# Peptides against a protein of PDB entry 4M9S, part 38

Target 1, 135 residues: chain A of PDB entry 4M9S
Amino acid sequence: SRGLVGVECITPYSYKSLAMALQRCVEVLSDEDRSALAFAVVMPPGVDIPVKLWSCVIPVDICSNEEEQLDDEVADRLKRLSKRGALLSGKRMPVLTFKIDHIIHMFLKHVVDAQTIANGISILEQRLLEIGNNN

## One batch from the design tools (peptide; aimed at target 1 E27 V111)

Design b1_p26_7_s2 (made by RFdiffusion4, then SolubleMPNN; from b1_p26_7, 12 letters changed)
Fold by OpenDDE base, seed 4:
Structure b1_p26_7_s2 (fold): chain B 135 residues (1-135), chain A 26 residues (1-26)
Amino acid sequence: as target 1 above (135 residues)
Amino acid sequence: SEEELKEQLERLRENLKKYREELEAR
């Protein structure tokens, strides 16, 4: 089901209603998609991020060690999240990217443990350095 | 492209740095 999306003034009431809608969206996700959504909080909000970089934080347990296949699996999860309540915004050109909205990010920040977020950011920073050295 | 990826990497690194600073300040 689609969550609350659109341009409106954010009030305490609006936040509460949005949180309820988002909670319902999260509850109907598969375990894998819900996990991907949780790790999306590690990304800065409002930034178009290519799938290659999303793959640094989205856990994929059941697939081959081929990086290309990992990216495809991550892309599929992000696409489903984009369609499910507009939890993410996707762009196809020039390269496939996804963005987490500030409102969605704020919701996740209240649900996900702060230490988990901090650790995730540190891991992402390390992985980004490794990718940069290989390109 | 490789050049586009490098640009995105640098941009993301800067954004993550700012985000981490925000978390530490809260």
Scores: peptide ipSAE 0.241, ipTM 0.780, DockQ to the pose 0.031
OpenDDE base, seeds 1, 2, 3, 5: peptide ipSAE 0.233, 0.238, 0.160, 0.215; ipTM 0.772, 0.778, 0.653, 0.760

Design b1_p26_7_s3 (made by RFdiffusion4, then SolubleMPNN; from b1_p26_7, 13 letters changed)
Fold by OpenDDE base, seed 2:
Structure b1_p26_7_s3 (fold): chain B 135 residues (1-135), chain A 26 residues (1-26)
Amino acid sequence: as target 1 above (135 residues)
Amino acid sequence: EREELERQLERLRQNLKRYREELEKR
């Protein structure tokens, strides 16, 4: 199934120097990549997470509902984010995973609505149960 | 509200850990 309905990451300038620097990085992203970054806050920081699980929360508008195409598109977005400084860290072996850093996650927690984060976590937990039961 | 979010994240971490372990067994 597709991830959350996409919301834009709104970054106010009222935060400390680190937040200002990160805001500049966020502002130069495409709308799609910025949306993906916003939903990355749903994931726990410092954990290598498989692309399949990222696809549960990253909103992607694709014509096909095929899981393979979804995972590929999500992977491409996450790869672009990983090339933008320390926004994400990608690992290819043994399985393609991405990790959000604590600093980035902390920033996102301040700029993304708390209820949106909570809802995203709940949805991911439900999808994890479904994946676990289908194994 | 903040405490609840932290609890949710911890639960997710545990679930993700289990999921990774399952994937590694394959």
Scores: peptide ipSAE 0.181, ipTM 0.695, DockQ to the pose 0.021
OpenDDE base, seeds 1, 3, 4, 5: peptide ipSAE 0.197, 0.171, 0.202, 0.191; ipTM 0.732, 0.687, 0.739, 0.730; seeds 1, 3, 4, 5 fail the geometry check

Design b1_p26_7_s4 (made by RFdiffusion4, then SolubleMPNN; from b1_p26_7, 14 letters changed)
Fold by OpenDDE base, seed 3:
Structure b1_p26_7_s4 (fold): chain B 135 residues (1-135), chain A 26 residues (1-26)
Amino acid sequence: as target 1 above (135 residues)
Amino acid sequence: EREELERLNEALRESLRAYREELERR
């Protein structure tokens, strides 16, 4: 199998101006949505990721550990993020997926705590292994 | 669809390893 390769992104906007705009969008988010956005940095940019895989990294506090309920809650958060400054791009067909843009991903890499990123990677790696072993 | 998810899973695992290595080099 081949790993996902990141593509270099060039923007006509200055990084500073875009960063300021993104910061404003982040500031108006709820704590829960902001947390979800922070963990989005774990995903590779420019890739359509199914909600099931997003649910492996997005922290959610639900009464039930049922996968369906988890996916629904995660999907709702990701939908809200997609509507607020297009922080994510959603696609409903054929499967509900979300994608983080390269520019937004670069922004998050600078503003999210390094330990949070490392922990998110570790969690996702572990959960992906579990999914693979259960198949 | 299952095969596609499995392929994506494996590709993500490889990408995450590379990403972790990048972070550790900083």
Scores: peptide ipSAE 0.352, ipTM 0.843, DockQ to the pose 0.035
OpenDDE base, seeds 1, 2, 4, 5: peptide ipSAE 0.366, 0.335, 0.383, 0.348; ipTM 0.850, 0.836, 0.857, 0.842; seeds 1, 2, 4 fail the geometry check

Design b1_p26_8 (made by RFdiffusion4)
Pose (drawn by RFdiffusion4):
Structure b1_p26_8 (pose): chain A 126 residues (1-60, 70-135), chain P 26 residues (1-26)
Amino acid sequence: SRGLVGVECITPYSYKSLAMALQRCVEVLSDEDRSALAFAVVMPPGVDIPVKLWSCVIPVLDDEVADRLKRLSKRGALLSGKRMPVLTFKIDHIIHMFLKHVVDAQTIANGISILEQRLLEIGNNN
Amino acid sequence: EEEEEAEEELEKLKELLKEAVEKARE
């Protein structure tokens, strides 16, 4: 209910809070990977979820979502690969409350909608 | 002062992310 700023203190670390640190990991990022990351906010954290359940919210056969999610986990270790039972990714929690009070307030709602939308279109496949 | 600096750094990051979303929409 306030993000990482709820716990920022003087620590042996050079950063007042972990968000100030993560700031850079996002700054060095490929412009698009900045995009895919900026959107993975509207994902369930600590939950393993498939490439297609990701092809819905991440921008551009759609494995390209996976490629971005791979660079994203290799570069700053921001995401998480888990090869089988099915090629799936996962967003951890600190790497989430970073994005909550950091990603543009609108883009949160837009991700929520673009998803409930593309979810419903997989509902129409049947 | 430290709180203001932290807020400014996060606002700069928000602006970069907003620009990246806007570019992706184009």

Design b1_p26_8_s1 (made by RFdiffusion4, then SolubleMPNN; from b1_p26_8, 12 letters changed)
Fold by OpenDDE base, seed 3:
Structure b1_p26_8_s1 (fold): chain B 135 residues (1-135), chain A 26 residues (1-26)
Amino acid sequence: as target 1 above (135 residues)
Amino acid sequence: EDRKRLEEELERTRRLLAEAVERARA
């Protein structure tokens, strides 16, 4: 999926229509997928992010805390999101990555709870530091 | 080669995300 990258101008009408469509997409998601989408707002738009880094912020409730299993579960959620409208754009080669476009990101910034965004940023920062320290 | 490429991509992405997080907190 290529998402909505490349949109230069949006009229108020177009934005409203898009927002309504996105809202419909969000409403039919499972709680887990909707949560994953919410935390996607902490990622910079337009950047192809490897699944490993998505796993830093996407909540996963699994028995095992093995990194590989976490990545697989996160990947499944992101894949489902990429198949629903233009919520995410996925690439399989050379590595599995997902990106959020500017328009979707802007939408999320307006609808996701501020505390959720703040928490996501904090979690991402800490986990990225951990990855850096392990290098 | 594949492993090295992946590691380099991860590192570059990490730096980018770290900067993004810092900007968001500022």
Scores: peptide ipSAE 0.166, ipTM 0.730, DockQ to the pose 0.022
OpenDDE base, seeds 1, 2, 4, 5: peptide ipSAE 0.165, 0.161, 0.165, 0.159; ipTM 0.728, 0.726, 0.729, 0.723; seed 2 fails the geometry check

Design b1_p26_8_s2 (made by RFdiffusion4, then SolubleMPNN; from b1_p26_8, 13 letters changed)
Fold by OpenDDE base, seed 5:
Parts: sequence; structure tokens; C-alpha cells
Structure b1_p26_8_s2 (fold): chain B 135 residues (1-135), chain A 26 residues (1-26)
Amino acid sequence: as target 1 above (135 residues)
Amino acid sequence: SEEEELRARLEATRKLLAEAVAKAAA
């Protein structure tokens, strides 16, 4: 099994109207999707990122450590998030990617716990190094 | 500050991430 411990957003955003709208969207998410959204803050906004790289930081608890199963589960979560409006934008062609919007990223940056962000960065860096060393 | 440190760390990983994105998206 592979997984990261997620943390919910707790800090108020300075723009009340936007915060209220986003908070309402977040409230209807499942715990696992909410956790995935929290860790999306680790990714740079406005960049189309392949699912494989999303899987480096999205918390997933699966029975198998096979990359195929992990990527599929992560993709499903990201797809659900993308259907919640502007949370994520998905592209299927030419490669399946997801992108976090600048506004959403700004929101998450202020409402996700700093330690969670730091941990996510560390995990991402470690995973990227491992991928790089294996290529 | 803590926020500045996190921002710096994120920036430091951008190049590595960009390379990985390019490889994975190819």
C-alpha cells in the first residue's frame, strides 16, 4: 500500500465571496477527494501535469503498489475534482493531464496547513529524484 | 518567513518538475 496523510483546509481566505463559494464546493467532496485537493497545492498553477506526476503527491491507499493501479485511482480522483467546476482542468489529448488554476492555487496556498505543504514538497522532490535516477 | 521558505522550496523544484513533465508527456 501507498499513501500520504492529508489535511483539510482550515484557514479563512481573505476574499469572502470567493472563499464561501469554494468552501461550499469543498464541503461536498468526499474525504479522499478533499485530501487530494489539499495536496494539489504542491503543484505549480497553470501547468498541465501528467497523472503519473500527480500520483507522486496525491494520497492514495491501494492494495497493490503497481503504478498502473495507482495512476488509475489518482486519475479518477482528479477527474472528480475537475467536474466540480474550476478546481481542476483536465485534458485527455495528447496525454491525460490535469492543471490547477491560479485562483484555486492561491486559495489552497492560504487554507492548507503549512506543514502539509512542506511535506508535500518533500515527497514530490523525493519522487522526482527517484524517477530521474531510474531513467 | 515560513511562507517565503515554502515558496522558495517550490521554486527550487520547478526545474526538476518541468523536466519530469516533459519526459512523462512525451
Scores: peptide ipSAE 0.351, ipTM 0.854, DockQ to the pose 0.033
OpenDDE base, seeds 1, 2, 3, 4: peptide ipSAE 0.347, 0.351, 0.349, 0.348; ipTM 0.852, 0.852, 0.852, 0.852

Design b1_p26_8_s3 (made by RFdiffusion4, then SolubleMPNN; from b1_p26_8, 11 letters changed)
Fold by OpenDDE base, seed 2:
Structure b1_p26_8_s3 (fold): chain B 135 residues (1-135), chain A 26 residues (1-26)
Amino acid sequence: as target 1 above (135 residues)
Amino acid sequence: SERKELEERLERTRKLLAEAVEKARA
């Protein structure tokens, strides 16, 4: 539930400056955006993931459970993250997707709280199974 | 360790997600 920690940790990066830069980027994020970034760790790096699937794990508090509203809010968060350096990369066409790169993913694996990762995995698996059963 | 277990779980989840990604693209 803590998401990303504000304390530096040991990383496999040869350049401490990169880790420091990423940590600073994380610190200036809003709580909501930082939470979204934390849960991005459960996504496979290097894969363009449709917003619909991102919405399975990104925590969003919305007034309605309408899927369209959920996707829009998730997309907004991911878009903000994509504007913060190399945290995420988005593609608008043909379908809106977002991708986490290996470098960022590796960083997140070291700084995201273990309980957050565990929760994200559980939620994603449950949602994916539900989608599979409904199709 | 806890981290090792998480990595294993992530690997399993990745397989499920791959299937969902393909369906979304189709």
Scores: peptide ipSAE 0.518, ipTM 0.904, DockQ to the pose 0.033
OpenDDE base, seeds 1, 3, 4, 5: peptide ipSAE 0.515, 0.513, 0.516, 0.516; ipTM 0.904, 0.904, 0.904, 0.904

Design b1_p26_8_s4 (made by RFdiffusion4, then SolubleMPNN; from b1_p26_8, 13 letters changed)
Fold by OpenDDE base, seed 5:
Structure b1_p26_8_s4 (fold): chain B 135 residues (1-135), chain A 26 residues (1-26)
Amino acid sequence: as target 1 above (135 residues)
Amino acid sequence: SEREELEERLARTRERLRAAVERARA
């Protein structure tokens, strides 16, 4: 399987109670939001990242005629994650950004499979190249 | 190892991402 499907927290995570709480939060997410959370593991923790760059790694199944609509969909997912405790932290000013903290990242690092990480890297690399070629 | 290679790729990609973050600011 890929992502966080059927993930069991059996890691040497130092904060067992926190890990259990995070596990419960993950379990109640929709498939789409859980997938987004899985791919968040490739982002550098502690960095406020604009939504446009989050869209370079968050998988979106819908096709949109406008780039802004794609960003809006990604933003909605990230907003939902930010509402689930401290999975993500959002800032609205000066621009909308989201950040994954080190504790959450450490949790994900233990539970997200290597193939998902590899896929996330590949997707991000490709999209960053496209952005670089367009400016 | 495969894991080490993955981590190296991740590190490089994150550096590119960080640069993009800085360009996107302001």
Scores: peptide ipSAE 0.604, ipTM 0.922, DockQ to the pose 0.032
OpenDDE base, seeds 1, 2, 3, 4: peptide ipSAE 0.602, 0.601, 0.602, 0.603; ipTM 0.923, 0.923, 0.921, 0.923

## One batch from the design tools (peptide; aimed at target 1 F107)

Design b1_p27_1 (made by RFdiffusion4)
Pose (drawn by RFdiffusion4):
Structure b1_p27_1 (pose): chain A 126 residues (1-60, 70-135), chain P 27 residues (1-27)
Amino acid sequence: SRGLVGVECITPYSYKSLAMALQRCVEVLSDEDRSALAFAVVMPPGVDIPVKLWSCVIPVLDDEVADRLKRLSKRGALLSGKRMPVLTFKIDHIIHMFLKHVVDAQTIANGISILEQRLLEIGNNN
Amino acid sequence: EELEELKEEIEETAEEVEEALEELEEE
């Protein structure tokens, strides 16, 4: 209910809070990977979820979502790969409350909608 | 107890992020 700023203190760390640190890991990022990360906010964290359940909210056969989610986990270790039972990724929690009070307030609602939308279109496949 | 667990998780993640920043600065 306030993000990482709820716990920022003087610590042996050079950063007042972990968000100031993560700030850079996002700044060095490929412009698009900045995009895919900026959207993985509207994902369930600590939950393992498939490439297709990701192809819905991440921008551009759609494995390209996976490629981005791979660079994203290799570069700053921001996501998380889990090869089988099915090629799936996962957003941890601190790497989430970073994005919550950091990603543009609108883009949160837009991801919520683009998803409930593309979810419904997989509802129409049947 | 929940705040202590969260502080521990933040400290562990902070160590990993610092290692990742050091690798990026080297590159």

Design b1_p27_1_s1 (made by RFdiffusion4, then SolubleMPNN; from b1_p27_1, 11 letters changed)
Fold by OpenDDE base, seed 5:
Structure b1_p27_1_s1 (fold): chain B 135 residues (1-135), chain A 27 residues (1-27)
Amino acid sequence: as target 1 above (135 residues)
Amino acid sequence: DKLKELLEEIEKRMKEVLEKLKELEEE
């Protein structure tokens, strides 16, 4: 997957050590989890977002007929990402939510490829319309 | 620049997500 640019990417961070640390965290992820992290670039940072809305940007390759199963799969991916340093922060109460920090989001804006950004926007647009029609 | 345009679209979509979040909280 073309989701993230390699370590050779020039980052706006003055601290090379931070950029390198984040890159190492990304490299140890599975392809699936790394893809999920890349698509987080289209989500607003610093906001506790429920799994249902995260599912609008994170593509699920496993076909399921139940929406709850899709949300569970997305939740599992986000949980794994939250265990990898400061990539995501999860809250269980009152509702299960995940938040991407501004610093991580800024990193993603510079290292995620344009095609992945475009795809994320397209997927989000489609899913938000579907949710709107079902409500 | 295509990347600049995409980043502007991200900002637009982020606002839409925030609006949907408000709608879900009101339900």
Scores: peptide ipSAE 0.303, ipTM 0.806, DockQ to the pose 0.029
OpenDDE base, seeds 1, 2, 3, 4: peptide ipSAE 0.186, 0.300, 0.303, 0.301; ipTM 0.663, 0.803, 0.805, 0.803

Design b1_p27_1_s2 (made by RFdiffusion4, then SolubleMPNN; from b1_p27_1, 13 letters changed)
Fold by OpenDDE base, seed 2:
Structure b1_p27_1_s2 (fold): chain B 135 residues (1-135), chain A 27 residues (1-27)
Amino acid sequence: as target 1 above (135 residues)
Amino acid sequence: SELEKLLKEIDERMDEVLKKLKELEAE
């Protein structure tokens, strides 16, 4: 299986209600938004990350390969996630950024399958090299 | 376990992301 585990997992949370709430939030997401959230597991938590860097790991299948369009699609997905409780927090100024909180990140570490994590790491590494070549 | 190894890799890659972030901010 890919992405987030559909079955409720055992978490180290002090309060089971928090884990349950997060699970509920994940279950109501679309497949593409849930996938985007899953890949957020490879991002550092608690940091405002520009959309450009988010685009390194969030898969986009429906838009053109133009960087600007890819960033727009990624931004839309992240925006939707930010509207779903505390999954992400967005900041428009001075630069459009999104942040995954430590609690959500810890949750993802427990519910995202190993294959998805591995894929995310691989994709991130590849894209970071590409960015490095452009700098 | 495999998962533990992958999670460790995530932690290691965070520094790279932060480095790229600083580079982008400097532009």
Scores: peptide ipSAE 0.292, ipTM 0.818, DockQ to the pose 0.030
OpenDDE base, seeds 1, 3, 4, 5: peptide ipSAE 0.118, 0.262, 0.255, 0.264; ipTM 0.640, 0.800, 0.797, 0.803

Design b1_p27_1_s3 (made by RFdiffusion4, then SolubleMPNN; from b1_p27_1, 11 letters changed)
Fold by OpenDDE base, seed 1:
Structure b1_p27_1_s3 (fold): chain B 135 residues (1-135), chain A 27 residues (1-27)
Amino acid sequence: as target 1 above (135 residues)
Amino acid sequence: SELEKLLKEIEERMKKVLEALKKLEEE
């Protein structure tokens, strides 16, 4: 699967069944949603993060260069992930945010490939600098 | 290992995300 290690997962979990269940959830995702989930590994777990910051790491290949449209596409992907078990949780008020739980984040740290992690870090650094300079 | 180095870098970047979040909340 894109950005993720195959079926065999080595995790620190005491329960192998949980890792297997999560792996199955990942496998049934679309390529786009699976990619979005993979890049979530660079986000701090347990924190409600606004879509604007998620857009710094979620890859969007084909979309408008307009910021609002980019955020909408990112939000749609995150919404789909939030509907797939405990992968993400979303809040709409006061600001649309999404949160990755610690347990899912720990899973991702072990199954996301090194290249994806490196890319996520690079993209995040670049986008955060851009946001900082535009403030 | 390379993975361990990357994971450490993630931790550093997570702090930057949290800082950015604080800045957005102040806007």
Scores: peptide ipSAE 0.216, ipTM 0.770, DockQ to the pose 0.029
OpenDDE base, seeds 2, 3, 4, 5: peptide ipSAE 0.214, 0.209, 0.214, 0.210; ipTM 0.768, 0.765, 0.767, 0.765

Design b1_p27_1_s4 (made by RFdiffusion4, then SolubleMPNN; from b1_p27_1, 13 letters changed)
Fold by OpenDDE base, seed 2:
Structure b1_p27_1_s4 (fold): chain B 135 residues (1-135), chain A 27 residues (1-27)
Amino acid sequence: as target 1 above (135 residues)
Amino acid sequence: SELEKLLAEIDKEMDRVLKALEELEKE
């Protein structure tokens, strides 16, 4: 199993209730949304990140290679996460961005499996290089 | 451990994301 599924929730939180609450929030997510959340572990916490950069790590299965369509699908997933237990915070102005909280990020670092982390890093590095070449 | 190494790499990658963000904001 990849991502968050099947991984035991072991956190350094002093309050067991917080870890349990986060675990419960993750468990009720769809497979796609849970996967997206898992890959958020490689994103810097506490920073408003544009959807374009989120799309560099969030896996999306779309029929078109259009960047706009990719961003829209990614945005939809992130929007759902922002509405589900406030796992993310979204802002529309001036640019659509999403932010992962430090507490959530810390949780992910302890519950996301090593292979998913490695994959996320690899994918992100590759796609960031592509963006850099276009700038 | 391997996981600790990966977590350290996350920090490095996060810095790259921040740099990419800075470049996008300049546009």
Scores: peptide ipSAE 0.416, ipTM 0.855, DockQ to the pose 0.030
OpenDDE base, seeds 1, 3, 4, 5: peptide ipSAE 0.413, 0.409, 0.413, 0.413; ipTM 0.854, 0.853, 0.853, 0.855

Design b1_p27_2_s2 (made by RFdiffusion4, then SolubleMPNN; its pose is not in this set)
Fold by OpenDDE base, seed 2:
Structure b1_p27_2_s2 (fold): chain B 135 residues (1-135), chain A 27 residues (1-27)
Amino acid sequence: as target 1 above (135 residues)
Amino acid sequence: SEKLEEELEKLKKEIAEYRKDLEKLLK
């Protein structure tokens, strides 16, 4: 299912022009990248999050189940998002991280459906637990 | 690395705290 409430939706976002611009950016994304963006809503805004943690919530269906390959695929998706309207901000040092801006995050909170948010939280919690158990 | 692990733990805590806020949106 799509994480966003349609590609064209009416949002209560106070900055309508910005919301429309963001919607336009989302519309041109692939389904795969759009899904990744939707799940980014579960991350706290303004925080540099390592790819390893992003991989706990970003869905990957095509690549191998190998963890390293999963991380690489997630990184590629996040990198694409960072290039498209600066939806994310990437940082390579000291560790590859991505950060979602407060404005983008606020937009996502209004356009990502509640079920997707709930699913994202659930998946993140589950996978974080798994990582913790494996360490 | 140990430093990386420590940073990850800090981030996990921050994420956990934020999840509480997100859950409020679901009510």
Scores: peptide ipSAE 0.297, ipTM 0.825, DockQ to the pose 0.027
OpenDDE base, seeds 1, 3, 4, 5: peptide ipSAE 0.293, 0.289, 0.296, 0.292; ipTM 0.822, 0.820, 0.822, 0.822

Design b1_p27_2_s3 (made by RFdiffusion4, then SolubleMPNN; its pose is not in this set)
Fold by OpenDDE base, seed 4:
Structure b1_p27_2_s3 (fold): chain B 135 residues (1-135), chain A 27 residues (1-27)
Amino acid sequence: as target 1 above (135 residues)
Amino acid sequence: MEKEEEELKKLVEEIEKYKKDLEEKLK
C-alpha cells in the first residue's frame, strides 16, 4: 500500500485567489506605479536587474537629461512596487537591483495589453542601443 | 569597473534574448 503522496496540486481555486489578490494590488496603485508594473512584463523573470536597466523600460514623463535623475525616479517606483507584497523583490547589495518573480510575470502576461508590451519592447530596444553607444 | 561592465553586458545580452523571444511569441 504505497501511500499516494498527496500532490498539493495548486487548485484552480488557488490560482483564482492569487489572481484576485494581484488584481486588487494593481487597482490600488497610482497610475505611474501601475504603468511601471505593466512595463515590467518586458523584463525576464527571476533575474536581478540593476535599476539602470529597469530605466530602459519604465516610462518617466518628466526627467532631466541626466541619467541619475531618471534612475532615482525609477528606483522610487520600483521600491514602492516591492513594498506591495511580492510584486518585485529588491536587493541593495552589491548593487541596487529588482527582480520580478515568475508568478507575477505570468500574471502580467495575461493582463497587460499587447500595445503596452510592444511599446515596452520598442522603448527597451532604443535605450539599450543608447547605453551601448555611450559605453 | 571592468567586472561591473562585463556583468552589465551579460545582463543586457540576456534581456535582448528575452526581448526577441517575447517578440516571436507576440507574432
Scores: peptide ipSAE 0.224, ipTM 0.780, DockQ to the pose 0.023
OpenDDE base, seeds 1, 2, 3, 5: peptide ipSAE 0.221, 0.222, 0.214, 0.216; ipTM 0.779, 0.778, 0.772, 0.774

Design b1_p27_3_s1 (made by RFdiffusion4, then SolubleMPNN; its pose is not in this set)
Fold by OpenDDE base, seed 4:
Formats: sequence, C-alpha cells, structure tokens
Structure b1_p27_3_s1 (fold): chain B 135 residues (1-135), chain A 27 residues (1-27)
Amino acid sequence: as target 1 above (135 residues)
Amino acid sequence: EEEEEEELKKLIEEIEKMREELEKLLA
C-alpha cells in the first residue's frame, strides 16, 4: 500500500515526542488528505510553493482533467492540512502558496514508503515537463 | 509574464534539488 507508514521512531526525546504528535495528526486525516501529505515529501521544505505546482504531485482522481478544478481540489486538501497541527503553512498573497517546514519534511522522509517517494518524483517530473511545454 | 516565468524557473530549480536529494536517499 502507498502512503504513510505508522512507525515509532527511535530518536532523541524531543524528536520522539514530535514524531508521536505528528503520527497522531496523520492518523486522524482522511485517506485523501493523508495521501496528499505523503506526496508533500517531494517538495523542498521552507519554500512557498504555488498550488499549481502542488497539483503536479498530489493525486486527484475524482475531478475532471480541467486544471482549474484540479487546482481547487488540491487547494482544499492543502488548506485542511494547514489547519491540522501546522502540517503546512499557507499564504494567500500575492498567490496562494503552501510551505512545508523542515521538521515536518524530515518526519515524512522517515515515514513515507520508498515507493510513494519514487512515484511522487516521477509524477512531478512528468507534470513539470508538461507545464514547461505550455509556457 | 516575464516575472512569473522567472519565479517559476526558480521554484523548479528548488524542486529539482530536492529530487536529487531524495534520489540519493532511495539509492
């Protein structure tokens, strides 16, 4: 199965406590939001990323192939994540962006399965090429 | 549009750096 793997980290106390808190946050997410969070591992931490770029890696299978609708659905997921334990940080101006911090990203690198990471990289690369061709 | 294009290029560069890091992690 793809996504986040529940693990108990063997780390310094401060990291362990944070990992436990993050694990609890992940467990209460919907399947769709948890999937979105898992794929966030492919984004660089500390960078404000536009929703358009997030939509390149976050899977949305229930919407049409129209970019506008896909972006809206992705934005909704990211907004929910930003309200859950500061998993993401949103900024509305000048463009709606979301940022993953270094601590959350480090957590994801530990708990997201390797296949999900690899798939996310491949999907993102493919979609970025498509965007580049349309610019 | 030129400013937007430049910002997009910078963002893609950061994403590519992360890709390289993750690929090393997966190796």
Scores: peptide ipSAE 0.466, ipTM 0.875, DockQ to the pose 0.026
OpenDDE base, seeds 1, 2, 3, 5: peptide ipSAE 0.459, 0.465, 0.461, 0.461; ipTM 0.874, 0.875, 0.874, 0.874

Design b1_p27_3_s3 (made by RFdiffusion4, then SolubleMPNN; its pose is not in this set)
Fold by OpenDDE base, seed 5:
Structure b1_p27_3_s3 (fold): chain B 135 residues (1-135), chain A 27 residues (1-27)
Amino acid sequence: as target 1 above (135 residues)
Amino acid sequence: MEEEEKELEELVREIEEMRKDLEELLA
């Protein structure tokens, strides 16, 4: 199965404790939210990224082809992640953005499976190319 | 609009740098 794998790392105790806490936060997520979190690994940490760019990597099944609905669905997922264990931090102004912290990103690099990372990169590259060609 | 485009370009650059790091991790 694609997504998050078990946490096995040889790290300082403080990191182990953090990893355990994060693991618990991940375990209570829905499958969709957990998947969204996994794909967040392809985003640079510590950067406020607009929802439009998040939508380039987070897989969403939308009922409408409207871009606004896609962004809304992605935003809802990211908002849920921000409310649970501060996995993300959001800002509403001037544009709705979300940021992943360095520590959480480091965690994801070790627990997200290689295929998911590769897929996320491929999807992001494809979507960015499409956006660039349409402007 | 120009400022928004510049911001987008900067974000894309940062994403590309992260991509490179992740690709090295996958190698």
Scores: peptide ipSAE 0.246, ipTM 0.787, DockQ to the pose 0.027
OpenDDE base, seeds 1, 2, 3, 4: peptide ipSAE 0.243, 0.245, 0.242, 0.246; ipTM 0.786, 0.785, 0.783, 0.788

Design b1_p27_3_s4 (made by RFdiffusion4, then SolubleMPNN; its pose is not in this set)
Fold by OpenDDE base, seed 2:
Structure b1_p27_3_s4 (fold): chain B 135 residues (1-135), chain A 27 residues (1-27)
Amino acid sequence: as target 1 above (135 residues)
Amino acid sequence: SEEEEKELEKLIEEIKKMIEELKKLLE
């Protein structure tokens, strides 16, 4: 699955006009960027998250398994999302971070399917455990 | 640095909190 219930889905979001606007933004995304957006639902809203942590859940299939290359690819995807209707907010100083706002996150909670959320949680928990063990 | 590590730890805690909230949503 692409992670979202559908580009043309009916959302229970209370702000229908806003939901429809966001849906239009999602429609123009590439499949890989849309997937990245879907998995962003597992991140807490309103928090500046470094790319390293985003890379724990954002799927990357194109580049090599080198961590630095993975981070760069993830950063590129997140940058594109930040330029598409402010789906994310990027911050370069002091460290490159991205933040999902509460409204976007609320939207994703309603339109991302349960399986994708569960998968994102599973992947993220595993990666966080690995990071914790390596520190 | 120690400060960076502490910040990372705080972020991880926030993420874990969100994960728990989402798990409840999936129930």
Scores: peptide ipSAE 0.559, ipTM 0.908, DockQ to the pose 0.026
OpenDDE base, seeds 1, 3, 4, 5: peptide ipSAE 0.557, 0.556, 0.557, 0.557; ipTM 0.907, 0.907, 0.907, 0.908

